# Designs tried in a protein design run: peptides against a protein of PDB entry 1ZZD. Part 39

Target 1, 109 residues: chain A of PDB entry 1ZZD
Amino acid sequence: FQVVNPYLLRDLVDLGIWDEGMKQYLITQNGSIQGLPNVPQELKDLYKTVWEISQKTIINMAADRSVYIDQSHSLNLFLRAPTMGKLTSMHFYGWKKGLKTGMYYLRTQ

## One batch from the design tools (peptide)

Design b1_p30_1_s3 (made by RFdiffusion4, then SolubleMPNN; from b1_p30_1, 15 letters changed)
Fold by OpenDDE base, seed 3:
Structure b1_p30_1_s3 (fold): chain B 109 residues (1-109), chain A 30 residues (1-30)
Amino acid sequence: as target 1 above (109 residues)
Amino acid sequence: SEEEELKKKIEEIEKKYGKELEKEIEELEE
């Protein structure tokens, strides 16, 4: 599975480009949107900054507990421990903004 | 509630590591 920030999913939906193909792309690209030509540069810059923070810091934060949402439009929250290899900096954007949102787990069907 | 408990846990993590995260992100933006 691939962990992503729920607000990234929202932004992609608002752009009208969210579909099964996009979901699979994010999984294969480890959550990165930098290679997408149909995403505004402003959004790329926003999530790039978050993406490039220290993975050590991310791992330390995730070592306590990881909260995830199973649906981008749902408020159902769960506590899980993601694998270290699937952790990215992008899903902590909400924390910088003081938002109480979890991580969203993308996986193949 | 379950949601309230999870929000509190997130707040605890933010309290421990939030300042460190913000500082690191700010350094990347400079």
Scores: peptide ipSAE 0.020, ipTM 0.315, DockQ to the pose 0.091
Fold by OpenDDE base, seed 5:
Order: sequence, then structure tokens, then C-alpha cells
Structure b1_p30_1_s3 (fold): chain B 109 residues (1-109), chain A 30 residues (1-30)
Amino acid sequence: as target 1 above (109 residues)
Amino acid sequence: SEEEELKKKIEEIEKKYGKELEKEIEELEE
């Protein structure tokens, strides 16, 4: 499954571009919206995935994990299947809090 | 750079709120 930021989902809905096609696209793109031509650049800058961040950063997660970053306020991290052995407290906290706030999970049928 | 900004933010948050985050993590596990 593909974890998705609930605020990203909200913004896509507000743009009127959320549909089944968009859902499938996000799954295949590991949650990245960078390749979408119909999304404002401002939103692209706001929402990042781990694949969009250099490996030189502290957010250096394994390639088999999906991580999203929300830069709207304090750094919020949305993780898929994090491990305590490899994540900082903040990373794990972001994942847990995301679940409590209604993190969405996208998957194919 | 954007990378440096993200790294710095993470470090600052963890430095300042690390113990608080750990506490909340533990509470969320209940």
C-alpha cells in the first residue's frame, strides 16, 4: 500500500483533480506529485517524498520505505512501516501521529 | 539548499523536543 498525507489529499480534492486515475498515479509514483502538470508548483514544493530528497540529508531512509514530508509548518513525516532501529524519534512520532490524525492508505484493487 | 533546510529543521526539532516526542510515542502505543 501507499501512504498518503491527508493534507495532500485535501489539496488535490480542492483542486478538483482527485479521481481514480490520480489515485493510481500516486501509487505508481510512490506518492510523488512532482510529475503532475496540473498541480501548482507551490503544492509541489510543499509535499515531498523521500525519493525527492538527496541521500546526503538526515532523512535517509531505505528505498523500500515510503516517506512523505510536509513543509507547511514544523517538519511532518509520514512513513510506511518504520522501524525503531533506523528511525529517529521524530520520524517515528510523525508516523504515529499521522495514523492518529487519519493517515490514508492507497492500494490497488 | 532545500536539503539543508530540511536537515536543519529535523535536527532542531529533535534537539529541542526529543524527550517530548519520546513521551508522546509511548503514549500513542497504549
Scores: peptide ipSAE 0.022, ipTM 0.364, DockQ to the pose 0.040
Fold by OpenDDE base, seed 1:
Structure b1_p30_1_s3 (fold): chain B 109 residues (1-109), chain A 30 residues (1-30)
Amino acid sequence: as target 1 above (109 residues)
Amino acid sequence: SEEEELKKKIEEIEKKYGKELEKEIEELEE
């Protein structure tokens, strides 16, 4: 599974570029959008900044393990408890913005 | 619902760790 930031998903959908190909790309790129030619530079800069913050707080939050739900969506996304190996600062950016939803997990078909 | 329960749990986590996370993100965004 590849964990993805919910705000990243929203932004990609708003850009109209979210599709199966994009999903597969994110899986192969460990959630990074830096290599995408059709994403505005300002979004790349934003998520790069978020990606580069300390992982300490995120690791502590993940260790809580209090949030777990296994739910499938029409976009082949899943809500699950985050794993320590998949967590980055980018994944929790949505929490700062007040998004009250779980982390999404992408998987191949 | 399961979604509502998830939201509540997220809120609890935010109460525990949210301030520290916000601080780190704000420092990086400066």
Scores: peptide ipSAE 0.027, ipTM 0.265, DockQ to the pose 0.083
Fold by OpenDDE base, seed 4:
Structure b1_p30_1_s3 (fold): chain B 109 residues (1-109), chain A 30 residues (1-30)
Amino acid sequence: as target 1 above (109 residues)
Amino acid sequence: SEEEELKKKIEEIEKKYGKELEKEIEELEE
């Protein structure tokens, strides 16, 4: 499954482009919208990351509490605490920010 | 509740390792 920024998902819904196809696309693109032609460049710039952070460890930690998210689902909080052995600076940063703002977990049907 | 227990665990992790990790992140951003 794929973790997605809650504000990004909100903006996609507001644009009226959120559907099953978009969900599958985000899963295959590791949450990136940079390749989407129907998204304004301003929005792409807004969500452009400073550096690419591996979400593999974070995803593994959240696997047992992940929720299938579609157009009708609401925001979920990432609550699973990591083990010290899995903590890196970048992963902890992403995890910490996710806890404060909430996260979406996308799964294939 | 389970949520409260997890929040406490998170706070403990942040207290023990948060400052160190934040420093490392700042160094990576330079």
Scores: peptide ipSAE 0.019, ipTM 0.287, DockQ to the pose 0.235; fails the geometry check

Design b1_p30_1_s4 (made by RFdiffusion4, then SolubleMPNN; from b1_p30_1, 12 letters changed)
Fold by OpenDDE base, seed 3:
Structure b1_p30_1_s4 (fold): chain B 109 residues (1-109), chain A 30 residues (1-30)
Amino acid sequence: as target 1 above (109 residues)
Amino acid sequence: SEEEKKKELIEEIEKKYGKELEENIEELEK
């Protein structure tokens, strides 16, 4: 499944473009909205910035503690054996904010 | 509990890397 930044979700809803198609698109694009023509550039820039957070920092954090996102289940934490997963800046930020404000998961039916 | 573990993880990450991460975000947003 795809973890969604709660603020991104809010913005998409406010734009009136949130629907099932958008949901599926975000899943296929790993949460990126850069390819969407109907999203204002300002929002693209904002969330691109989030996506492009220092990868070195993200890698260091991931090396310290491993977070595994199951396709069928909720977030699982692995504290003993850190593994290098496919953590992106956007993914981590979305996860972090989700833990604080409520995690949003997008998955296929 | 699972929620407690999540909270602890976030707190640890924020303690070690939070400042660096936020500074990077702020710099990119300029």
Scores: peptide ipSAE 0.020, ipTM 0.367, DockQ to the pose 0.059
Fold by OpenDDE base, seed 2:
Structure b1_p30_1_s4 (fold): chain B 109 residues (1-109), chain A 30 residues (1-30)
Amino acid sequence: as target 1 above (109 residues)
Amino acid sequence: SEEEKKKELIEEIEKKYGKELEENIEELEK
């Protein structure tokens, strides 16, 4: 599954480009919108900065505790060897925001 | 218990790295 930033989802809806294809795209791109030509550069710059900074933070956390968070079935924390494919900024951001507000999860199914 | 261990781990992560992530979240909320 792919955790989605609720503000990103809102922005995509406001742009009128949200559909099933977009959902699948976000899943394959780990929540990144950098490859979308129909998104304003200003929004790309904003989400790029946040995404990259958060990614570095997650890597640092993984180096310390090797933490992986799985919310597919329930909110659980696992201590595993971290991989770049699993440690996405959106993943941890989703966890953090999930403590305060509802989060969206995209699934291929 | 495992639940207690999870809670402690979450608190430690929040303490060490929470500020950086929170700043990013605040930027998105503008």
Scores: peptide ipSAE 0.022, ipTM 0.357, DockQ to the pose 0.079; fails the geometry check
Fold by OpenDDE base, seed 1:
Structure b1_p30_1_s4 (fold): chain B 109 residues (1-109), chain A 30 residues (1-30)
Amino acid sequence: as target 1 above (109 residues)
Amino acid sequence: SEEEKKKELIEEIEKKYGKELEENIEELEK
């Protein structure tokens, strides 16, 4: 399954581009929207963070599961001198906290 | 269920990497 940040989902819905195709694409792309041509650059910039890098680490840890979350401002402040271990922990922390507060899960058909 | 999947995933990661992750998270929360 693919975990999606609810704010990302909201933004995609607000843009009117959320559909089954988009859902499937996100699953195959591990939650990354960077490759989507119909997404405004401003949104790509918004969600383009170290989370995509750290997500790869999480994927490696979790085998066939992946999670996408946007980077909050509070966590961004720590990225002045990041290490891979810290990035992984931060991503996991954010994801875990997100799960507790209600993350959205995408499944392939 | 989705909740079970969440739990299983967290437990798997924590089982293998939990100590290291916890130490790093604690540092983040200082």
Scores: peptide ipSAE 0.020, ipTM 0.388, DockQ to the pose 0.205
Fold by OpenDDE base, seed 4:
Structure b1_p30_1_s4 (fold): chain B 109 residues (1-109), chain A 30 residues (1-30)
Amino acid sequence: as target 1 above (109 residues)
Amino acid sequence: SEEEKKKELIEEIEKKYGKELEENIEELEK
């Protein structure tokens, strides 16, 4: 499964680029939109967070159990010079808080 | 319910991985 920022999902929908292909792309990219040419740079900057940096690690940690959660709230965290340990911790923190308040999960059909 | 699943998932993840991340997470909350 892949955790997605609900506001990012909203913005992708508003841009009219959200579809099944985009969904699958995000899964393969661990939720990152940085490589998408059809997304405005402003949005890429907005959602370029510690979350994206450590996404793969956190997904691997949670891979043994899958839960589908509808989108509601998101949390973005930033560090100037994070270590790998801090990145993982922040991602886990954000993930945990997101689960408590609402997160969007993607997975293959 | 989905809320129950959220809680269970968090508990399981924290049980398996939380100890190694606890110190750094606590620092982030300050």
Scores: peptide ipSAE 0.020, ipTM 0.378, DockQ to the pose 0.203

Design b1_p30_2 (made by RFdiffusion4)
Fold by OpenDDE base, seed 4:
Structure b1_p30_2 (fold): chain B 109 residues (1-109), chain A 30 residues (1-30)
Amino acid sequence: as target 1 above (109 residues)
Amino acid sequence: LEELLAELDELVDEEMEEEDDRDVVRKALE
């Protein structure tokens, strides 16, 4: 099923373009922002598809934000072919970076 | 513990094999 990436949502909010229309657009496009003219190309290159983005970058961004927020953020990771070793490493990497909470969602394709 | 965490960081880099685009995102949001 389709899930909007919470970090993409945050970036769109930071750009000041997040609204109900944008939400519906993302749902219909399976989370793709490639067709949005008001999104910087650099963000399009980053997010590509939900399953192709750098998960390390997501963790880094989550860690950076968590330092300045009080509420718990959803940390969603998307892996095409997860291994136990990779998952463990990612978990500890997040912890090392100062994430206040563990992974909220782990999605596999 | 710090040595272990450093080792795990390297392991993450190897397992993920993806570019860290954090700086790209930062620039895009300026």
Scores: peptide ipSAE 0.013, ipTM 0.278, DockQ to the pose 0.348
Fold by OpenDDE base, seed 3:
Structure b1_p30_2 (fold): chain B 109 residues (1-109), chain A 30 residues (1-30)
Amino acid sequence: as target 1 above (109 residues)
Amino acid sequence: LEELLAELDELVDEEMEEEDDRDVVRKALE
């Protein structure tokens, strides 16, 4: 599933450009705002996705969370029996702690 | 919006206080 970064949502609302069209745009762009002409560059720099920053940066940001980063810059988590609520909480926790990357692969043991 | 964000923040904090995400991953790998 895809979850919108709550901080990005806030900033887009503050800019007065958040609407259903913007939501659909973010879904189709996998959370990227780089192509939006009405967004300041400073926000684009702040909200880079896993596909828009170096793998080294992604690894550094996620290393302390015991996650695995593969060659495609994807973030992998291994959970035994996750609930939807737990996954959602972990995702938002990642954003809250400054992670700019999404969880693209979930694996169970 | 601010109220919604606050509610989401509280929900996340409650879940994370019960079990840290790192602990969840670690236990899953054991």
Scores: peptide ipSAE 0.011, ipTM 0.265, DockQ to the pose 0.083
Fold by OpenDDE base, seed 1:
Structure b1_p30_2 (fold): chain B 109 residues (1-109), chain A 30 residues (1-30)
Amino acid sequence: as target 1 above (109 residues)
Amino acid sequence: LEELLAELDELVDEEMEEEDDRDVVRKALE
């Protein structure tokens, strides 16, 4: 069962476009609003799913916060179609940015 | 080492080809 982001729900209601059709659309699109023509680009940027956010951005943010987190915290990376080259590059990039070794899990869509 | 790290950075940019939208994501998490 997929749950819609409550903040996204609020904004869609405020836009007056929330209905059963919209709900079903989001379910079929795994929560993505990127394909909706009647949604402002600002909201599309704000509500990118984990699959739509740049993984490089996630790594950068994790590197920034890793200074303050315990080694028990793990980084989750989400890739739609990973290649060996991409995975290798991401690994070294994380290392370069000071991420702790063994602190990342790979998830595929 | 610095040269190697620079090369790796370039490889990341070439392989990922993704826009760094950190500011957008950060704002969304506030």
Scores: peptide ipSAE 0.012, ipTM 0.277, DockQ to the pose 0.594
Fold by OpenDDE base, seed 5:
Structure b1_p30_2 (fold): chain B 109 residues (1-109), chain A 30 residues (1-30)
Amino acid sequence: as target 1 above (109 residues)
Amino acid sequence: LEELLAELDELVDEEMEEEDDRDVVRKALE
């Protein structure tokens, strides 16, 4: 089961390129649009998947958002092969960056 | 406290650089 980013879906519809073929492509590519020739590079840069950017970047973005929100938000991290060292480091990094909530959900591939 | 946080930051950088498979995926997709 895969959830498509609703904002990505909207942008693809606005571009007029959303169809069944596009849907199937996204499913097979786990949501990645990096290989699509008819998508502007700006959108490709914007919609990098959780598997295409570093987890450090994700933590930084989450910390930045935390400055502007009152309620705590969950931090979701995605790792292919997590080690105890990496998990510990990521946890402390999130804490250092002032995340209101710790690492809530970790997914592995 | 600042020293402790600095040490932790270094650990994060070291561990994440060694185990950052996201960059591998990114390079493969480029």
Scores: peptide ipSAE 0.013, ipTM 0.300, DockQ to the pose 0.150; fails the geometry check

Design b1_p30_2_s1 (made by RFdiffusion4, then SolubleMPNN; from b1_p30_2, 18 letters changed)
Fold by OpenDDE base, seed 4:
Structure b1_p30_2_s1 (fold): chain B 109 residues (1-109), chain A 30 residues (1-30)
Amino acid sequence: as target 1 above (109 residues)
Amino acid sequence: SEEKEKEMEELIEKYLDEEDDEEIYKKSLE
């Protein structure tokens, strides 16, 4: 499991804020920089993790890929606290968006 | 964090409501 995106690492180094403390912070935050006050918002937007964007956005991205690639594309969903109702909703939403393989992987924390 | 979990839950509820689910379900039966 890679906690730190290599491009994010580069950008943090360029900002001069990368150190051992930052590394440990990112580990504890599962790679999220959203809570860092000394990081520009544009960078936060760029490096949103799967836990920081809406599930609808994730599904839309997956659906888009499934349309433009030749092979079937599996959908990976990420939820921190999934409920049966929400899982059902996401399943139907994915179906509506025309996913070829539908939901294949569910990631939870 | 609990705050992030809550935020994500709110987003899920916003975009994936039960009314939409019902409509999709009905279509799946056609």
Scores: peptide ipSAE 0.027, ipTM 0.307, DockQ to the pose 0.050; fails the geometry check
Fold by OpenDDE base, seed 1:
Structure b1_p30_2_s1 (fold): chain B 109 residues (1-109), chain A 30 residues (1-30)
Amino acid sequence: as target 1 above (109 residues)
Amino acid sequence: SEEKEKEMEELIEKYLDEEDDEEIYKKSLE
């Protein structure tokens, strides 16, 4: 299983582009939307920061989350020092940081 | 591996902001 950012999933659904093909694409791209031509640039920018965070870390952090992409590979790493709370904070902070950047970008567009 | 964990820890530190940590954590639990 590969954990997908729930906000990304939401946004893709809202765009009406979430389907089985998209699902498979994201699996192969490890959650990256940067190469998708049908995704607005502002959305790419929004999630670019999140993409910079290791997907492995996200998978570990969101192990109890409901948003998964079914794949043959399960990638879990145990982090001894960081707590799950820290991982969670990192994930959401990254997203929030991306949002701030995205908002700035949109303002200038 | 220990090396991978260290790399991830460095990433965590890079993206964590202590000022927003608590708020973000709370939000994540909602």
Scores: peptide ipSAE 0.019, ipTM 0.352, DockQ to the pose 0.070
Fold by OpenDDE base, seed 2:
Structure b1_p30_2_s1 (fold): chain B 109 residues (1-109), chain A 30 residues (1-30)
Amino acid sequence: as target 1 above (109 residues)
Amino acid sequence: SEEKEKEMEELIEKYLDEEDDEEIYKKSLE
């Protein structure tokens, strides 16, 4: 699963660099904008601390708990004006989907 | 394992907002 931060989407649109290519880039980079040369450093720092850390936390928690997350079937969500609750829910929902798929695989393979 | 699955499911249910869950589900179908 992958969540695209709606504020990040907005900022990329404001920069005039949002397109299908950018979308695919973000998918391949797990939502990271750190490698984009045309993005202001301020935005990189912001989303590193706010979004990317959160994603890493979820991944690390899963790894720490030996929970499998299926990354082959990505779910990309674009929400408007998300609350922290929504963001948390999206993380856990994606985790749940990955967990269930993974657990099924582990039980049957 | 089933134990880990249960633990994770409990954690997910604890932090998942049901209303947000519905919205997420709808978006996943688009």
Scores: peptide ipSAE 0.017, ipTM 0.330, DockQ to the pose 0.089
Fold by OpenDDE base, seed 3:
Structure b1_p30_2_s1 (fold): chain B 109 residues (1-109), chain A 30 residues (1-30)
Amino acid sequence: as target 1 above (109 residues)
Amino acid sequence: SEEKEKEMEELIEKYLDEEDDEEIYKKSLE
């Protein structure tokens, strides 16, 4: 499943360009706005700077971290019994943290 | 499905107005 970044949604609504077409576009583009001609460059740069993290990437990063963190950690528990509600909550939390810090999850090679 | 999409939209509307990260965190554990 996929949801629209709530902060992006708010920004698009504020711009008055949110509609069903925009929604479908974001779904097909995995949340990216970089290709939208009617979005200000400043907004594109903002979300580029924050890192465009797809829903799948967020899930994958959480799964990857679960291997190296405490088994009692919330993310590990979340992945053991994932539900649509849990995924949504995690995404919203991650997006807020990502906007504040630039990245919610960090992986090293 | 269309039903799940509606549920997702309702969740988005709910959390757009929620500023409490702790509540979101707690809900992720339910």
Scores: peptide ipSAE 0.018, ipTM 0.305, DockQ to the pose 0.025

Design b1_p30_2_s2 (made by RFdiffusion4, then SolubleMPNN; from b1_p30_2, 14 letters changed)
Fold by OpenDDE base, seed 2:
Structure b1_p30_2_s2 (fold): chain B 109 residues (1-109), chain A 30 residues (1-30)
Amino acid sequence: as target 1 above (109 residues)
Amino acid sequence: DEEKLKELEELIEKYLDEEDDEEVVKKSLE
């Protein structure tokens, strides 16, 4: 599925509000920034009709590849010496299993 | 929630240790 526009990502970075929480929020909201209180209204208006890119592209474009989804429910996963591939797999596996409606933390032990 | 987390952890340990991340991404987007 498509979730965000590359130009939106740039603008969020320029605003200094791009972080793991923002990244995962965009993923869970299918690229919608309408519900974000810290995003200027002008950006919300601008990107209402802008084309979106895939979730994988968002992950690849983000510098920080940690997995953090902040929603209502809370799930915390702790792994010992995880590889980046394993972390990525866990993220998308969790997404497929419906964790997009909850808060999913991926941490290292 | 605790039980759900435990189940998820077990599934990850069993099936994702050697799984290709690209393939998982592809499946998640279907």
Scores: peptide ipSAE 0.016, ipTM 0.303, DockQ to the pose 0.058
Fold by OpenDDE base, seed 5:
Structure b1_p30_2_s2 (fold): chain B 109 residues (1-109), chain A 30 residues (1-30)
Amino acid sequence: as target 1 above (109 residues)
Amino acid sequence: DEEKLKELEELIEKYLDEEDDEEVVKKSLE
């Protein structure tokens, strides 16, 4: 099970390109639309920005232990040795390895 | 996104105990 960003879904529907094939593509591409030739560059840039904002928010929240005291085990991992440097390094490494959507939805659990 | 979350958890466990790697951060942003 993979959750699709509802705003992305809306925009793809508005473009008239949303279908089951597109859904499967997003799953295989870890939520990235950067490789789609039929998507305007402006939209690609928009969702880069949205993702960056979300990532920053997650990092900031993870740095504060009090936020995650009663959260899921996944979030509690940040409580063991939370330093901004370590969190940032891990986060961007995960991003590069294709875990783009993982961090986005972590904060919502 | 449960599968990706599990992978992320594994990465967190691996790297939280390590020192900051600025080079990794820079490369990840490219």
Scores: peptide ipSAE 0.016, ipTM 0.313, DockQ to the pose 0.052; fails the geometry check
Fold by OpenDDE base, seed 3:
Structure b1_p30_2_s2 (fold): chain B 109 residues (1-109), chain A 30 residues (1-30)
Amino acid sequence: as target 1 above (109 residues)
Amino acid sequence: DEEKLKELEELIEKYLDEEDDEEVVKKSLE
């Protein structure tokens, strides 16, 4: 139960190589495309530092009142009652901004 | 870079108030 990076998904679709097999591959490789021979090196370089979190992990972390996201900057975010949708949106936002390194802590209060 | 972090936090908050990208979410979950 893993959410794929929407920008990576778009790029793979544009290449015409997105299918169920590709989806399963990404799940088993935790989002890594480095081992795919049919992906241009430019895309591998672009996504080499992308780290994905499964939806289940996000839910579990939210239950613990904290969410860890590896991004370019270290942030501490505080939300009162984050929903699954909000957490997912935040995760996608990190990808949208091209964040690669750092640490985001989401805390509930 | 405290100023950059603050700006990013504000942007995230605004983004969270918007509707989710339902199509992408649904595709990822099916």
Scores: peptide ipSAE 0.015, ipTM 0.276, DockQ to the pose 0.047
Fold by OpenDDE base, seed 1:
Structure b1_p30_2_s2 (fold): chain B 109 residues (1-109), chain A 30 residues (1-30)
Amino acid sequence: as target 1 above (109 residues)
Amino acid sequence: DEEKLKELEELIEKYLDEEDDEEVVKKSLE
């Protein structure tokens, strides 16, 4: 099952390097961009940190509706005062949206 | 680590609110 983080997808599109080859690369690398030579290091660092967040913590946060983010406007509110906890919430949001995006993308391709 | 965290937070604020999910998907399909 293809899971593409929508923010990562946006960044790759903005860089002009998104194509079928890139898609297959991400699939084989489980979404990691660390090995891509044409991606700025700052983006690699950003997505590396997101990936390092415990999946268990993300699942626990998903179960807690007080932390759950379901819309973009809610995400924006959380970003006003970023903390490690909020970064974790963003990871959850990105993951959730990645699943939805992946499903949609697979149906259209 | 604290400085790195602040840097990452700034990057997140910069990039994540630019486009909605639907627009990103549309771009990927073009």
Scores: peptide ipSAE 0.014, ipTM 0.233, DockQ to the pose 0.046

